# Peptides against a protein of PDB entry 4PAS, part 9

Target 1, 39 residues: chain A of PDB entry 4PAS
Amino acid sequence: SVNQASTSRLEGLQSENHRLRMKITELDKDLEEVTMQLQ
Target 2, 39 residues: chain A of PDB entry 4PAS as posed
Amino acid sequence: SVNQASTSRLEGLQSENHHLRMKITELDKDLEEVTMQLQ

## One batch from the design tools (peptide; made by RFdiffusion4, then SolubleMPNN)

Design b1_p10_7_s4 (from b1_p10_7, 5 letters changed)
Fold by OpenDDE base, seed 1:
Structure b1_p10_7_s4 (fold): chain B 39 residues (1-39), chain A 10 residues (1-10)
Amino acid sequence: as target 1 above (39 residues)
Amino acid sequence: MTLSELLSLF
């Protein structure tokens, strides 16, 4: 049904959003570490 | 250090 397809798409977007947020957090940490090492 | 603080260094 349309509702099932919409729910499945939302769940996919939510999982991808979570993955991307985790990557951003990791890159933020790495950038902070590099910045501190260069000071 | 926050992201905003880090970015302010540039």
Scores: peptide ipSAE 0.040, ipTM 0.577, DockQ to the pose 0.124
Fold by OpenDDE base, seed 3:
Parts: sequence; C-alpha cells; structure tokens
Structure b1_p10_7_s4 (fold): chain B 39 residues (1-39), chain A 10 residues (1-10)
Amino acid sequence: as target 1 above (39 residues)
Amino acid sequence: MTLSELLSLF
C-alpha cells in the first residue's frame, strides 16, 4: 500500500541518517587528531 | 577559519 511504501522509505532514511551521523563522528575524531598534530 | 575556531569545534 501507499502507507507501507511511505513507512519503508522513512525507515530507510532513518537508517541512512544514523549511518551518516556515525561517519560524521568518525571524521570529527580524525580531524581532531590531525589538528592536535598541527599544534 | 583560524586555528582557534577549528579547535572550538571539538
């Protein structure tokens, strides 16, 4: 149904959002390490 | 950005 398709799309977007947030956290830590090396 | 601004992000 249309509602099932919308729900599945939302769940996919939520999963991708979580994945991207984890990548941002990793990149923030990498950037912090590089910044400390530049001090 | 300045180094100080960059450091403020962490």
Scores: peptide ipSAE 0.041, ipTM 0.568, DockQ to the pose 0.085
Fold by OpenDDE base, seed 5:
Structure b1_p10_7_s4 (fold): chain B 39 residues (1-39), chain A 10 residues (1-10)
Amino acid sequence: as target 1 above (39 residues)
Amino acid sequence: MTLSELLSLF
């Protein structure tokens, strides 16, 4: 149904959003480590 | 160090 398709898409977007947030946090940590090593 | 503090170095 339309509702089932919409729910599945939302769940997929929520999962991808979480993945991207985790990747941003990881890159932030890596950048901090590089910055500290340059000081 | 916070993200804001890190960005302030540039």
Scores: peptide ipSAE 0.039, ipTM 0.570, DockQ to the pose 0.122
Fold by OpenDDE base, seed 4:
Structure b1_p10_7_s4 (fold): chain B 39 residues (1-39), chain A 10 residues (1-10)
Amino acid sequence: as target 1 above (39 residues)
Amino acid sequence: MTLSELLSLF
């Protein structure tokens, strides 16, 4: 149904959002370490 | 260092 498709899409977007937030945190940490090494 | 502080270096 339309509701099933909508809920599945929302769950997919929520999981992707979480994944992307974790990637941002990882890249932030890596960039900080590189910056500290260059100082 | 925060992300904002890090980005301010550029």
Scores: peptide ipSAE 0.041, ipTM 0.577, DockQ to the pose 0.161

Design b1_p10_8_s1 (from b1_p10_8 with P1M V7L)
Fold by OpenDDE base, seed 2:
Structure b1_p10_8_s1 (fold): chain B 39 residues (1-39), chain A 10 residues (1-10)
Amino acid sequence: as target 1 above (39 residues)
Amino acid sequence: MTVLPPLPPV
């Protein structure tokens, strides 16, 4: 159904949002570490 | 430090 396809798409987008947020947090930490090493 | 908004409710 259109509703099932919409729900599955939303769940996929929520999972990808979570993954991307975790990646941003890790890259922000790695950038902070590199910044401290360059000072 | 990057501040991200809270996740939308499920």
Scores: peptide ipSAE 0.196, ipTM 0.754, DockQ to the pose 0.823
Fold by OpenDDE base, seed 4:
Structure b1_p10_8_s1 (fold): chain B 39 residues (1-39), chain A 10 residues (1-10)
Amino acid sequence: as target 1 above (39 residues)
Amino acid sequence: MTVLPPLPPV
């Protein structure tokens, strides 16, 4: 159904949002470490 | 440090 396709798409977008947020947090930490080593 | 807003509730 249209509702099942919309729900499955939303769940996929929520999972990708979570993955991207974790990646941003790791890159922010790596950037802080590199910045500290260059000072 | 980047602060992201909470995820929306499911």
Scores: peptide ipSAE 0.196, ipTM 0.753, DockQ to the pose 0.843
Fold by OpenDDE base, seed 3:
Structure b1_p10_8_s1 (fold): chain B 39 residues (1-39), chain A 10 residues (1-10)
Amino acid sequence: as target 1 above (39 residues)
Amino acid sequence: MTVLPPLPPV
């Protein structure tokens, strides 16, 4: 159904959003470490 | 440090 396809797409977007947020947090930590080494 | 907003509710 259109509803099932929309729900499955939303779940896919939510999982990708979570993955991207974890990657941003990792990169923010790595950037902080590099910034501290440059001071 | 990057502050991310909360995820929207489902």
Scores: peptide ipSAE 0.192, ipTM 0.750, DockQ to the pose 0.801
Fold by OpenDDE base, seed 1:
Structure b1_p10_8_s1 (fold): chain B 39 residues (1-39), chain A 10 residues (1-10)
Amino acid sequence: as target 1 above (39 residues)
Amino acid sequence: MTVLPPLPPV
């Protein structure tokens, strides 16, 4: 159904959003560590 | 430190 396809697409987008947020947090930490080593 | 807004509820 249109509802099932919309739900599965939303779940996929929520999973990708979570993955990207975790990657941003990791890169923000790595950037802070590099910045601290260069000062 | 980057602050991201909360995820939308599932």
Scores: peptide ipSAE 0.194, ipTM 0.752, DockQ to the pose 0.855

Design b1_p10_8_s2
Fold by OpenDDE base, seed 3:
Structure b1_p10_8_s2 (fold): chain B 39 residues (1-39), chain A 10 residues (1-10)
Amino acid sequence: as target 1 above (39 residues)
Amino acid sequence: PTVLPPVPPV
C-alpha cells in the first residue's frame, strides 16, 4: 500500500539520520582530541 | 562540542 511504502521510506530515513548523527558525534570527538593536542 | 537538536517524533 502507499502507506506501507511511505512508512518503509521513513524508517530508512530515520536509520540514515541515526547513522549520520553517530558519525557527527564521532567526528566531533576526534576534532576535540586533535584540538586539545594542538593547544 | 556540537549540539544536535532532538530527533522530532514521527
Scores: peptide ipSAE 0.195, ipTM 0.749, DockQ to the pose 0.765
Fold by OpenDDE base, seed 4:
Structure b1_p10_8_s2 (fold): chain B 39 residues (1-39), chain A 10 residues (1-10)
Amino acid sequence: as target 1 above (39 residues)
Amino acid sequence: PTVLPPVPPV
């Protein structure tokens, strides 16, 4: 149904949003570490 | 560090 397809798409987008947020946090930490090593 | 807004409610 249209409702099931919309719910499944929203759940997929929420999962990807969470994954991308975690990846941004890790990349910020890695960038800080590299910045400290270059000082 | 990057600050992201809260996840909006569903």
Scores: peptide ipSAE 0.192, ipTM 0.747, DockQ to the pose 0.769
Fold by OpenDDE base, seed 5:
Structure b1_p10_8_s2 (fold): chain B 39 residues (1-39), chain A 10 residues (1-10)
Amino acid sequence: as target 1 above (39 residues)
Amino acid sequence: PTVLPPVPPV
């Protein structure tokens, strides 16, 4: 149904949002470690 | 550090 397709698309976008948030947190930590090593 | 807003529930 149109509702099932919309729900599945939204769940996919929520999963991708979570993945991207985890990647931002990882890159932010890596940047902090590099910044500390350059001081 | 980067601060992200909470994700709203759907």
Scores: peptide ipSAE 0.195, ipTM 0.747, DockQ to the pose 0.839
Fold by OpenDDE base, seed 1:
Structure b1_p10_8_s2 (fold): chain B 39 residues (1-39), chain A 10 residues (1-10)
Amino acid sequence: as target 1 above (39 residues)
Amino acid sequence: PTVLPPVPPV
C-alpha cells in the first residue's frame, strides 16, 4: 500500500539520518585530535 | 564541534 511504502521509506531515512549523525560526530572528534596534534 | 539540530519527531 502507499502507506506501507511511505513508512518503509521513512524508516530507511531515519536509519540513514542516524548513521550520518554518528559519522559527523566521529569526524568532528578525529578533526579535533588532528588539530590538537598540529598545535 | 558541529552542532546538529534536534531530530524531528516521527
Scores: peptide ipSAE 0.194, ipTM 0.749, DockQ to the pose 0.798

Design b1_p10_8_s3 (from b1_p10_8 with V7M)
Fold by OpenDDE base, seed 2:
Structure b1_p10_8_s3 (fold): chain B 39 residues (1-39), chain A 10 residues (1-10)
Amino acid sequence: as target 1 above (39 residues)
Amino acid sequence: PTVLPPMPPV
């Protein structure tokens, strides 16, 4: 149904949002480590 | 460190 397709799309976007947030946190930590090594 | 806003509600 249209509702099932919309729910599945929302769940996919929420999962991707979570993945991207975790990746930003990882990259922020890696950048902090590199920045500390360059000081 | 980068501060992200809260996750949107489900």
Scores: peptide ipSAE 0.260, ipTM 0.787, DockQ to the pose 0.801
Fold by OpenDDE base, seed 1:
Structure b1_p10_8_s3 (fold): chain B 39 residues (1-39), chain A 10 residues (1-10)
Amino acid sequence: as target 1 above (39 residues)
Amino acid sequence: PTVLPPMPPV
């Protein structure tokens, strides 16, 4: 069904969005730690 | 620190 394919795609995009948000938070913390060590 | 907006509802 078109609806099932659309739902499965949305779930995949939501999972990837969550993964990318976690990676941004990690990199933001690592950047803060590096910035603090260089000051 | 970077502030991300809330995730959209499922």
Scores: peptide ipSAE 0.261, ipTM 0.787, DockQ to the pose 0.846
Fold by OpenDDE base, seed 3:
Structure b1_p10_8_s3 (fold): chain B 39 residues (1-39), chain A 10 residues (1-10)
Amino acid sequence: as target 1 above (39 residues)
Amino acid sequence: PTVLPPMPPV
């Protein structure tokens, strides 16, 4: 149904959003560690 | 540190 296709697309976008947020958090931590080592 | 907003609900 149109509703099932819309829900599946939303779940895919939410999963990608979560993945990208986790990647941002990891890169921010790595940047903080490098910044502390350079001070 | 970067502060991300909360994830939106479904």
Scores: peptide ipSAE 0.258, ipTM 0.785, DockQ to the pose 0.832
Fold by OpenDDE base, seed 5:
Structure b1_p10_8_s3 (fold): chain B 39 residues (1-39), chain A 10 residues (1-10)
Amino acid sequence: as target 1 above (39 residues)
Amino acid sequence: PTVLPPMPPV
């Protein structure tokens, strides 16, 4: 149904949002470690 | 560090 397709698309976008948020947190940590080593 | 808002539920 149109509702099932819309829900499945939203779940896919939420899964990608979660993946990107985890990657931002990792990159922030890596940047902090590099910044600390350069000071 | 970047602060992200909480994710909304489905």
Scores: peptide ipSAE 0.258, ipTM 0.785, DockQ to the pose 0.868

Design b1_p10_8_s4 (from b1_p10_8 with V7L)
Fold by OpenDDE base, seed 3:
Structure b1_p10_8_s4 (fold): chain B 39 residues (1-39), chain A 10 residues (1-10)
Amino acid sequence: as target 1 above (39 residues)
Amino acid sequence: PTVLPPLPPV
């Protein structure tokens, strides 16, 4: 149904949003570690 | 550190 396709697309976008947020958090931690080593 | 807004509710 149109509703099932819309829900599945939203769940895919929510999963990708979560993945990207986790990647940003990891890169921010790695940047902080490098910044501390350069001080 | 980067501050992200909360995820929207489902």
Scores: peptide ipSAE 0.274, ipTM 0.781, DockQ to the pose 0.817
Fold by OpenDDE base, seed 5:
Structure b1_p10_8_s4 (fold): chain B 39 residues (1-39), chain A 10 residues (1-10)
Amino acid sequence: as target 1 above (39 residues)
Amino acid sequence: PTVLPPLPPV
């Protein structure tokens, strides 16, 4: 149904949002470690 | 560090 397709698309976007947020947290940590090594 | 707002509930 149109509702099932819309829900499945939203769940996919929520999963991708979560993945990207986890990647930002990892990159922030890696940047902090590099910044500390350059000081 | 980057601060992100909470995710909305499903």
Scores: peptide ipSAE 0.278, ipTM 0.782, DockQ to the pose 0.868
Fold by OpenDDE base, seed 1:
Structure b1_p10_8_s4 (fold): chain B 39 residues (1-39), chain A 10 residues (1-10)
Amino acid sequence: as target 1 above (39 residues)
Amino acid sequence: PTVLPPLPPV
């Protein structure tokens, strides 16, 4: 069904959005630690 | 730190 394919795609995009947000938070922390070590 | 908007509702 078109509805099932659309729902499965949305769930995949929601999962990827969550993964990317977690990666941004990790990289922000790593950048803060590096910035503090260079000061 | 980067501030991200809330996630869309599930």
Scores: peptide ipSAE 0.276, ipTM 0.783, DockQ to the pose 0.876
Fold by OpenDDE base, seed 4:
Structure b1_p10_8_s4 (fold): chain B 39 residues (1-39), chain A 10 residues (1-10)
Amino acid sequence: as target 1 above (39 residues)
Amino acid sequence: PTVLPPLPPV
């Protein structure tokens, strides 16, 4: 149904949002480490 | 560090 397709799309977007947020947190940490090594 | 808002409830 249209409702099932919309729900599955939302769940996929929520999962990708979570993945991207975790990646941002890791990249922020890597950037902090690189910044500390360059000081 | 980047601060992101909470995720919306599932």
Scores: peptide ipSAE 0.282, ipTM 0.784, DockQ to the pose 0.861

## One batch from the design tools (peptide; made by RFdiffusion4, then SolubleMPNN)

Design b1_p11_1_s1 (from b1_p11_1, 8 letters changed)
Fold by OpenDDE base, seed 4:
Structure b1_p11_1_s1 (fold): chain B 39 residues (1-39), chain A 11 residues (1-11)
Amino acid sequence: as target 1 above (39 residues)
Amino acid sequence: SVIEKLLKEKQ
């Protein structure tokens, strides 16, 4: 159904959003560590 | 952090 397709699309976007947020957090931590080492 | 800056920018 249209509702099932919309729900599956939303769940896919939510999972990708979560993945990207986790990656941003990781990169932010790595950048902070590198910055601290350069000081 | 970059995240803290983004959070402040969003508010």
Scores: peptide ipSAE 0.073, ipTM 0.575, DockQ to the pose 0.101
Fold by OpenDDE base, seed 2:
Structure b1_p11_1_s1 (fold): chain B 39 residues (1-39), chain A 11 residues (1-11)
Amino acid sequence: as target 1 above (39 residues)
Amino acid sequence: SVIEKLLKEKQ
């Protein structure tokens, strides 16, 4: 159904959003570590 | 933190 397709699309976007947020957190930590090494 | 800066910009 249209509702099932919309729900599946939303779940895919939510999982990708979570993945991207985790990657941003990882990169922020890596940037802090590099910044500390340069000081 | 970059995340902390982004959170402050959203407010």
Scores: peptide ipSAE 0.071, ipTM 0.570, DockQ to the pose 0.098
Fold by OpenDDE base, seed 5:
Structure b1_p11_1_s1 (fold): chain B 39 residues (1-39), chain A 11 residues (1-11)
Amino acid sequence: as target 1 above (39 residues)
Amino acid sequence: SVIEKLLKEKQ
């Protein structure tokens, strides 16, 4: 159904959003560590 | 953090 397709699309976007947020958090930590080492 | 700065810029 249209509703099932919309729900599956939303769940896919939510999982990808979570994955991207975790990657951004990791890169932020790595950048902070490099910044501290350069000081 | 960079994330905290980005969150503040969006407000």
Scores: peptide ipSAE 0.073, ipTM 0.575, DockQ to the pose 0.105
Fold by OpenDDE base, seed 3:
Parts: C-alpha cells; structure tokens; sequence
Structure b1_p11_1_s1 (fold): chain B 39 residues (1-39), chain A 11 residues (1-11)
C-alpha cells in the first residue's frame, strides 16, 4: 500500500541519517586529533 | 566538540 511504501521510505531515511551522524562524529574526532598533532 | 553538541541537540 501507499502507507507501507511511505513507512519503508521513512525507515530507510532514518537508518541513513544515523549512519551519516556516526560518520560526522568520526570525521570530527579525526580532525581534532590532527589539530592536536599540529600544535 | 561543537559538532557533537549539535548532534546531541538534534536527537
């Protein structure tokens, strides 16, 4: 149904959003480490 | 970090 397709799309977007947030946190940590090494 | 704070606020 249209409702099932909309729910599956939302669940996919929620999982991708979580993955992207984890990647941003990883890159922020790497940037902090590089910044500390340059000081 | 500033980014970590912003991510927590959006959860």
Amino acid sequence: as target 1 above (39 residues)
Amino acid sequence: SVIEKLLKEKQ
Scores: peptide ipSAE 0.075, ipTM 0.602, DockQ to the pose 0.088

Design b1_p11_1_s2 (from b1_p11_1, 8 letters changed)
Fold by OpenDDE base, seed 5:
Structure b1_p11_1_s2 (fold): chain B 39 residues (1-39), chain A 11 residues (1-11)
Amino acid sequence: as target 1 above (39 residues)
Amino acid sequence: SIIEKLKKEKQ
């Protein structure tokens, strides 16, 4: 149904959003470490 | 966190 397709799309977007947030947190840590090494 | 520093600076 249209509702099932919409729900599955939303769940997919939510999972991808979570994955991207985790990657941003990792990159933030790496950038902080590089910044500290350059000081 | 650099991101948290940037968030605070935006305020």
Scores: peptide ipSAE 0.047, ipTM 0.522, DockQ to the pose 0.093
Fold by OpenDDE base, seed 1:
Structure b1_p11_1_s2 (fold): chain B 39 residues (1-39), chain A 11 residues (1-11)
Amino acid sequence: as target 1 above (39 residues)
Amino acid sequence: SIIEKLKKEKQ
């Protein structure tokens, strides 16, 4: 049960890490677009 | 990418 809880938590953290990386990429694009509009 | 520029400036 401890190993199952640890693996399930790791899978959750990996999924959240992926989601956050995708969000960072989106925000980088949005920031680049705003930067180009301000130049 | 702005993130890649910031990474280069930190080095």
Scores: peptide ipSAE 0.047, ipTM 0.515, DockQ to the pose 0.096
Fold by OpenDDE base, seed 3:
Structure b1_p11_1_s2 (fold): chain B 39 residues (1-39), chain A 11 residues (1-11)
Amino acid sequence: as target 1 above (39 residues)
Amino acid sequence: SIIEKLKKEKQ
């Protein structure tokens, strides 16, 4: 149904959003470590 | 974090 397709799309977007937020947090940590090494 | 510092500077 249209409702099932919309729900499955939202769940996919929510899981991808979570994955991307975790990757941003990892990159922020890596950037902080590099910045500390340059001081 | 560096990202949070940059966000504060933009405000």
Scores: peptide ipSAE 0.045, ipTM 0.503, DockQ to the pose 0.095
Fold by OpenDDE base, seed 2:
Structure b1_p11_1_s2 (fold): chain B 39 residues (1-39), chain A 11 residues (1-11)
Amino acid sequence: as target 1 above (39 residues)
Amino acid sequence: SIIEKLKKEKQ
Protein backbone atom coordinates (compact mmCIF):
# COMPACT_ATOMS: atom_id res chain seq x y z
CA SER B 1 0.00 0.00 0.00
CA VAL B 2 0.97 3.70 -0.31
CA ASN B 3 1.10 3.90 3.52
CA GLN B 4 3.42 0.86 3.76
CA ALA B 5 5.73 2.33 1.09
CA SER B 6 5.77 5.69 2.94
CA THR B 7 6.50 4.09 6.36
CA SER B 8 9.25 1.86 4.90
CA ARG B 9 10.83 4.93 3.25
CA LEU B 10 10.66 6.88 6.54
CA GLU B 11 12.27 3.99 8.46
CA GLY B 12 15.03 3.80 5.83
CA LEU B 13 15.63 7.57 6.09
CA GLN B 14 15.66 7.38 9.91
CA SER B 15 18.23 4.55 9.92
CA GLU B 16 20.42 6.39 7.37
CA ASN B 17 20.11 9.62 9.40
CA HIS B 18 21.28 7.74 12.51
CA ARG B 19 24.21 6.18 10.58
CA LEU B 20 25.25 9.59 9.23
CA ARG B 21 25.05 11.20 12.72
CA MET B 22 27.31 8.45 14.10
CA LYS B 23 29.75 8.99 11.21
CA ILE B 24 29.79 12.77 11.87
CA THR B 25 30.59 12.09 15.55
CA GLU B 26 33.42 9.73 14.55
CA LEU B 27 34.87 12.26 12.08
CA ASP B 28 34.65 15.03 14.72
CA LYS B 29 36.68 12.85 17.11
CA ASP B 30 39.22 12.01 14.38
CA LEU B 31 39.54 15.69 13.43
CA GLU B 32 40.07 16.65 17.08
CA GLU B 33 42.78 13.98 17.41
CA VAL B 34 44.55 15.24 14.26
CA THR B 35 44.26 18.83 15.55
CA MET B 36 45.85 17.83 18.88
CA GLN B 37 48.66 15.99 17.06
CA LEU B 38 49.42 19.13 14.98
CA GLN B 39 49.74 21.28 18.14
CA SER A 1 34.09 18.87 20.00
CA ILE A 2 35.17 20.94 16.98
CA ILE A 3 31.57 20.89 15.68
CA GLU A 4 30.28 22.39 18.94
CA LYS A 5 33.02 25.06 18.82
CA LEU A 6 32.04 25.98 15.25
CA LYS A 7 28.36 26.20 16.30
CA LYS A 8 29.30 28.65 19.08
CA GLU A 9 31.40 30.76 16.70
CA LYS A 10 28.49 30.97 14.23
CA GLN A 11 26.25 32.43 16.96
Scores: peptide ipSAE 0.049, ipTM 0.526, DockQ to the pose 0.091

Design b1_p11_1_s3 (from b1_p11_1, 6 letters changed)
Fold by OpenDDE base, seed 2:
Structure b1_p11_1_s3 (fold): chain B 39 residues (1-39), chain A 11 residues (1-11)
Amino acid sequence: as target 1 above (39 residues)
Amino acid sequence: DIIEKLRKEKE
């Protein structure tokens, strides 16, 4: 049960990490678009 | 509209 709780938390952190990385990529693309539109 | 997209996207 301790191992199950630890693995479940790790999987949650890994999925959140992936989500946040995708969010950063999206924001970088949005920033690029804004930068291009301001030129 | 990029500004509206960013407002909706804001976490």
Scores: peptide ipSAE 0.047, ipTM 0.632, DockQ to the pose 0.208
Fold by OpenDDE base, seed 3:
Structure b1_p11_1_s3 (fold): chain B 39 residues (1-39), chain A 11 residues (1-11)
Amino acid sequence: as target 1 above (39 residues)
Amino acid sequence: DIIEKLRKEKE
């Protein structure tokens, strides 16, 4: 149904959003480490 | 090291 397709799309977007937020956190920690090593 | 990690990570 249209509702099932919409819910499946939303779940996909939510999982991708979570993945991207986790990646941003990893990159922030990597940037912190690089910054410390350059000082 | 961090540089090697960043090369492998590469979003």
Scores: peptide ipSAE 0.048, ipTM 0.632, DockQ to the pose 0.188
Fold by OpenDDE base, seed 5:
Structure b1_p11_1_s3 (fold): chain B 39 residues (1-39), chain A 11 residues (1-11)
Amino acid sequence: as target 1 above (39 residues)
Amino acid sequence: DIIEKLRKEKE
């Protein structure tokens, strides 16, 4: 149904959004570690 | 090894 397609798309976008947020957090921690090593 | 980790992550 149209509703099932819409909800599935939303769930996909939500999971991707979460993945991207986690990647940003990981990169921020990596930058912190590099910064500490360069000091 | 943070440098190797960063190389592998490649968003």
Scores: peptide ipSAE 0.050, ipTM 0.635, DockQ to the pose 0.206
Fold by OpenDDE base, seed 1:
Structure b1_p11_1_s3 (fold): chain B 39 residues (1-39), chain A 11 residues (1-11)
Amino acid sequence: as target 1 above (39 residues)
Amino acid sequence: DIIEKLRKEKE
């Protein structure tokens, strides 16, 4: 149904959003480590 | 090795 398709798309976008936020957090931590090592 | 870690984690 249209509602099922919309719900599945929203859930997909929510999971991707979460994945991207986790990746940003990881990269921020890696950047911190690089910064510390370069000092 | 942080550089190798970053290479492996490349999005």
Scores: peptide ipSAE 0.051, ipTM 0.639, DockQ to the pose 0.210

Design b1_p11_1_s4 (from b1_p11_1, 8 letters changed)
Fold by OpenDDE base, seed 5:
Structure b1_p11_1_s4 (fold): chain B 39 residues (1-39), chain A 11 residues (1-11)
Amino acid sequence: as target 1 above (39 residues)
Amino acid sequence: SVIEELLAQKQ
């Protein structure tokens, strides 16, 4: 159904959003570590 | 952190 397709798309976007947020958090920590090493 | 700054800009 249109509703099932919309729900599955939303779940896919939510999972990708979560993955991207986790990757941003990782990169932020890596950047902080590099910044501390340069001080 | 860069994330904290980005979160502050979204408020």
Scores: peptide ipSAE 0.054, ipTM 0.555, DockQ to the pose 0.106
Fold by OpenDDE base, seed 2:
Order: C-alpha cells, then sequence, then structure tokens
Structure b1_p11_1_s4 (fold): chain B 39 residues (1-39), chain A 11 residues (1-11)
C-alpha cells in the first residue's frame, strides 16, 4: 500500500539519519584528538 | 567538541 511504502521510506531515512549522526560524533572525536596533538 | 559548540550556537 501507499502507507506501507511511505512507512518503509521513513524508517530507511530514520536509520540513515542515525548512522550519519553516529559518524559525525566519531569524526568530532577524531578532530578533537588531532587538535590536541597539534597543541 | 565542535558538535557541542555548534549546538550551543543554535540556542
Amino acid sequence: as target 1 above (39 residues)
Amino acid sequence: SVIEELLAQKQ
């Protein structure tokens, strides 16, 4: 149904959003470590 | 952290 397709798309976007937020947090920690090493 | 600073600027 149109509702099932819309729900599955939303769940896919929510999982990708979560993955991207986790990756941003990882990169922020990597940047903090590099910044500390340059001081 | 850069994320924490960006979040603080949005408030």
Scores: peptide ipSAE 0.051, ipTM 0.538, DockQ to the pose 0.093
Fold by OpenDDE base, seed 1:
Structure b1_p11_1_s4 (fold): chain B 39 residues (1-39), chain A 11 residues (1-11)
Amino acid sequence: as target 1 above (39 residues)
Amino acid sequence: SVIEELLAQKQ
């Protein structure tokens, strides 16, 4: 149904959003660590 | 953190 397709798309977008947020947080931490090592 | 600074700049 249209509703099932919309729900499945939303779940996919939510999963990808979560993955991207985790990756951004990881990269921010790595950047902070590199910055501290350069001091 | 860089993310925290970017979030603060958006306010």
Scores: peptide ipSAE 0.051, ipTM 0.536, DockQ to the pose 0.098
Fold by OpenDDE base, seed 3:
Structure b1_p11_1_s4 (fold): chain B 39 residues (1-39), chain A 11 residues (1-11)
Amino acid sequence: as target 1 above (39 residues)
Amino acid sequence: SVIEELLAQKQ
């Protein structure tokens, strides 16, 4: 149904949003570690 | 953290 397709699309976008937020947090930590090593 | 500084600027 249209509602099932919309729900599955939203769940996919929520999963991708979570993945991207985790990757941003990882890159922020990596940047801090590199900055500390350059001091 | 760069993220923490960016969040503080948005408050």
Scores: peptide ipSAE 0.048, ipTM 0.529, DockQ to the pose 0.088

Design b1_p11_2_s1 (from b1_p11_2, 5 letters changed)
Fold by OpenDDE base, seed 4:
Structure b1_p11_2_s1 (fold): chain B 39 residues (1-39), chain A 11 residues (1-11)
Amino acid sequence: as target 1 above (39 residues)
Amino acid sequence: SLEQKVKELES
């Protein structure tokens, strides 16, 4: 149904959003470590 | 290591 498709898409977007936020946090930490090692 | 972190940033 349209509602099932919409909810499935929303769940997919929510999981991807979470994944991307975790990746940003990881990259921020890695950048900090690189910055520290360059000092 | 620095090299590993650079590699991770490029991924």
Scores: peptide ipSAE 0.043, ipTM 0.497, DockQ to the pose 0.118
Fold by OpenDDE base, seed 3:
Structure b1_p11_2_s1 (fold): chain B 39 residues (1-39), chain A 11 residues (1-11)
Amino acid sequence: as target 1 above (39 residues)
Amino acid sequence: SLEQKVKELES
């Protein structure tokens, strides 16, 4: 149904959003470590 | 290592 398709898409977008937020956190941590090593 | 961290940032 239209509602099932909409909810499935929303769940997919929510999971991707979570994945991207985790990746941002990882990159921030890696950048901090690189910065520390350059000092 | 620094080189490894750079590779991780590029991923």
Scores: peptide ipSAE 0.045, ipTM 0.492, DockQ to the pose 0.116
Fold by OpenDDE base, seed 1:
Structure b1_p11_2_s1 (fold): chain B 39 residues (1-39), chain A 11 residues (1-11)
Amino acid sequence: as target 1 above (39 residues)
Amino acid sequence: SLEQKVKELES
């Protein structure tokens, strides 16, 4: 159904959003480490 | 290492 397709898409977007947020956190930490070592 | 961390950032 349209609702099932919409919910599946939303769940996919939510999981991807979470993945991206985790990646941003990782990159922020890595950038901080690099920055600290370059100072 | 710094080199490894830079490579990770580029990934």
Scores: peptide ipSAE 0.041, ipTM 0.482, DockQ to the pose 0.114
Fold by OpenDDE base, seed 5:
Structure b1_p11_2_s1 (fold): chain B 39 residues (1-39), chain A 11 residues (1-11)
Amino acid sequence: as target 1 above (39 residues)
Amino acid sequence: SLEQKVKELES
């Protein structure tokens, strides 16, 4: 149904949003580690 | 390791 399709799309977007936020956090931490090791 | 973190940043 239209409602099922909309719900599935929303859930997919929410999970991807969470994944991307976690990736940003990971990259920020990795950048910090590299910066510290270059000092 | 530094090498692993550099690789991750480039991904």
Scores: peptide ipSAE 0.044, ipTM 0.503, DockQ to the pose 0.124; fails the geometry check

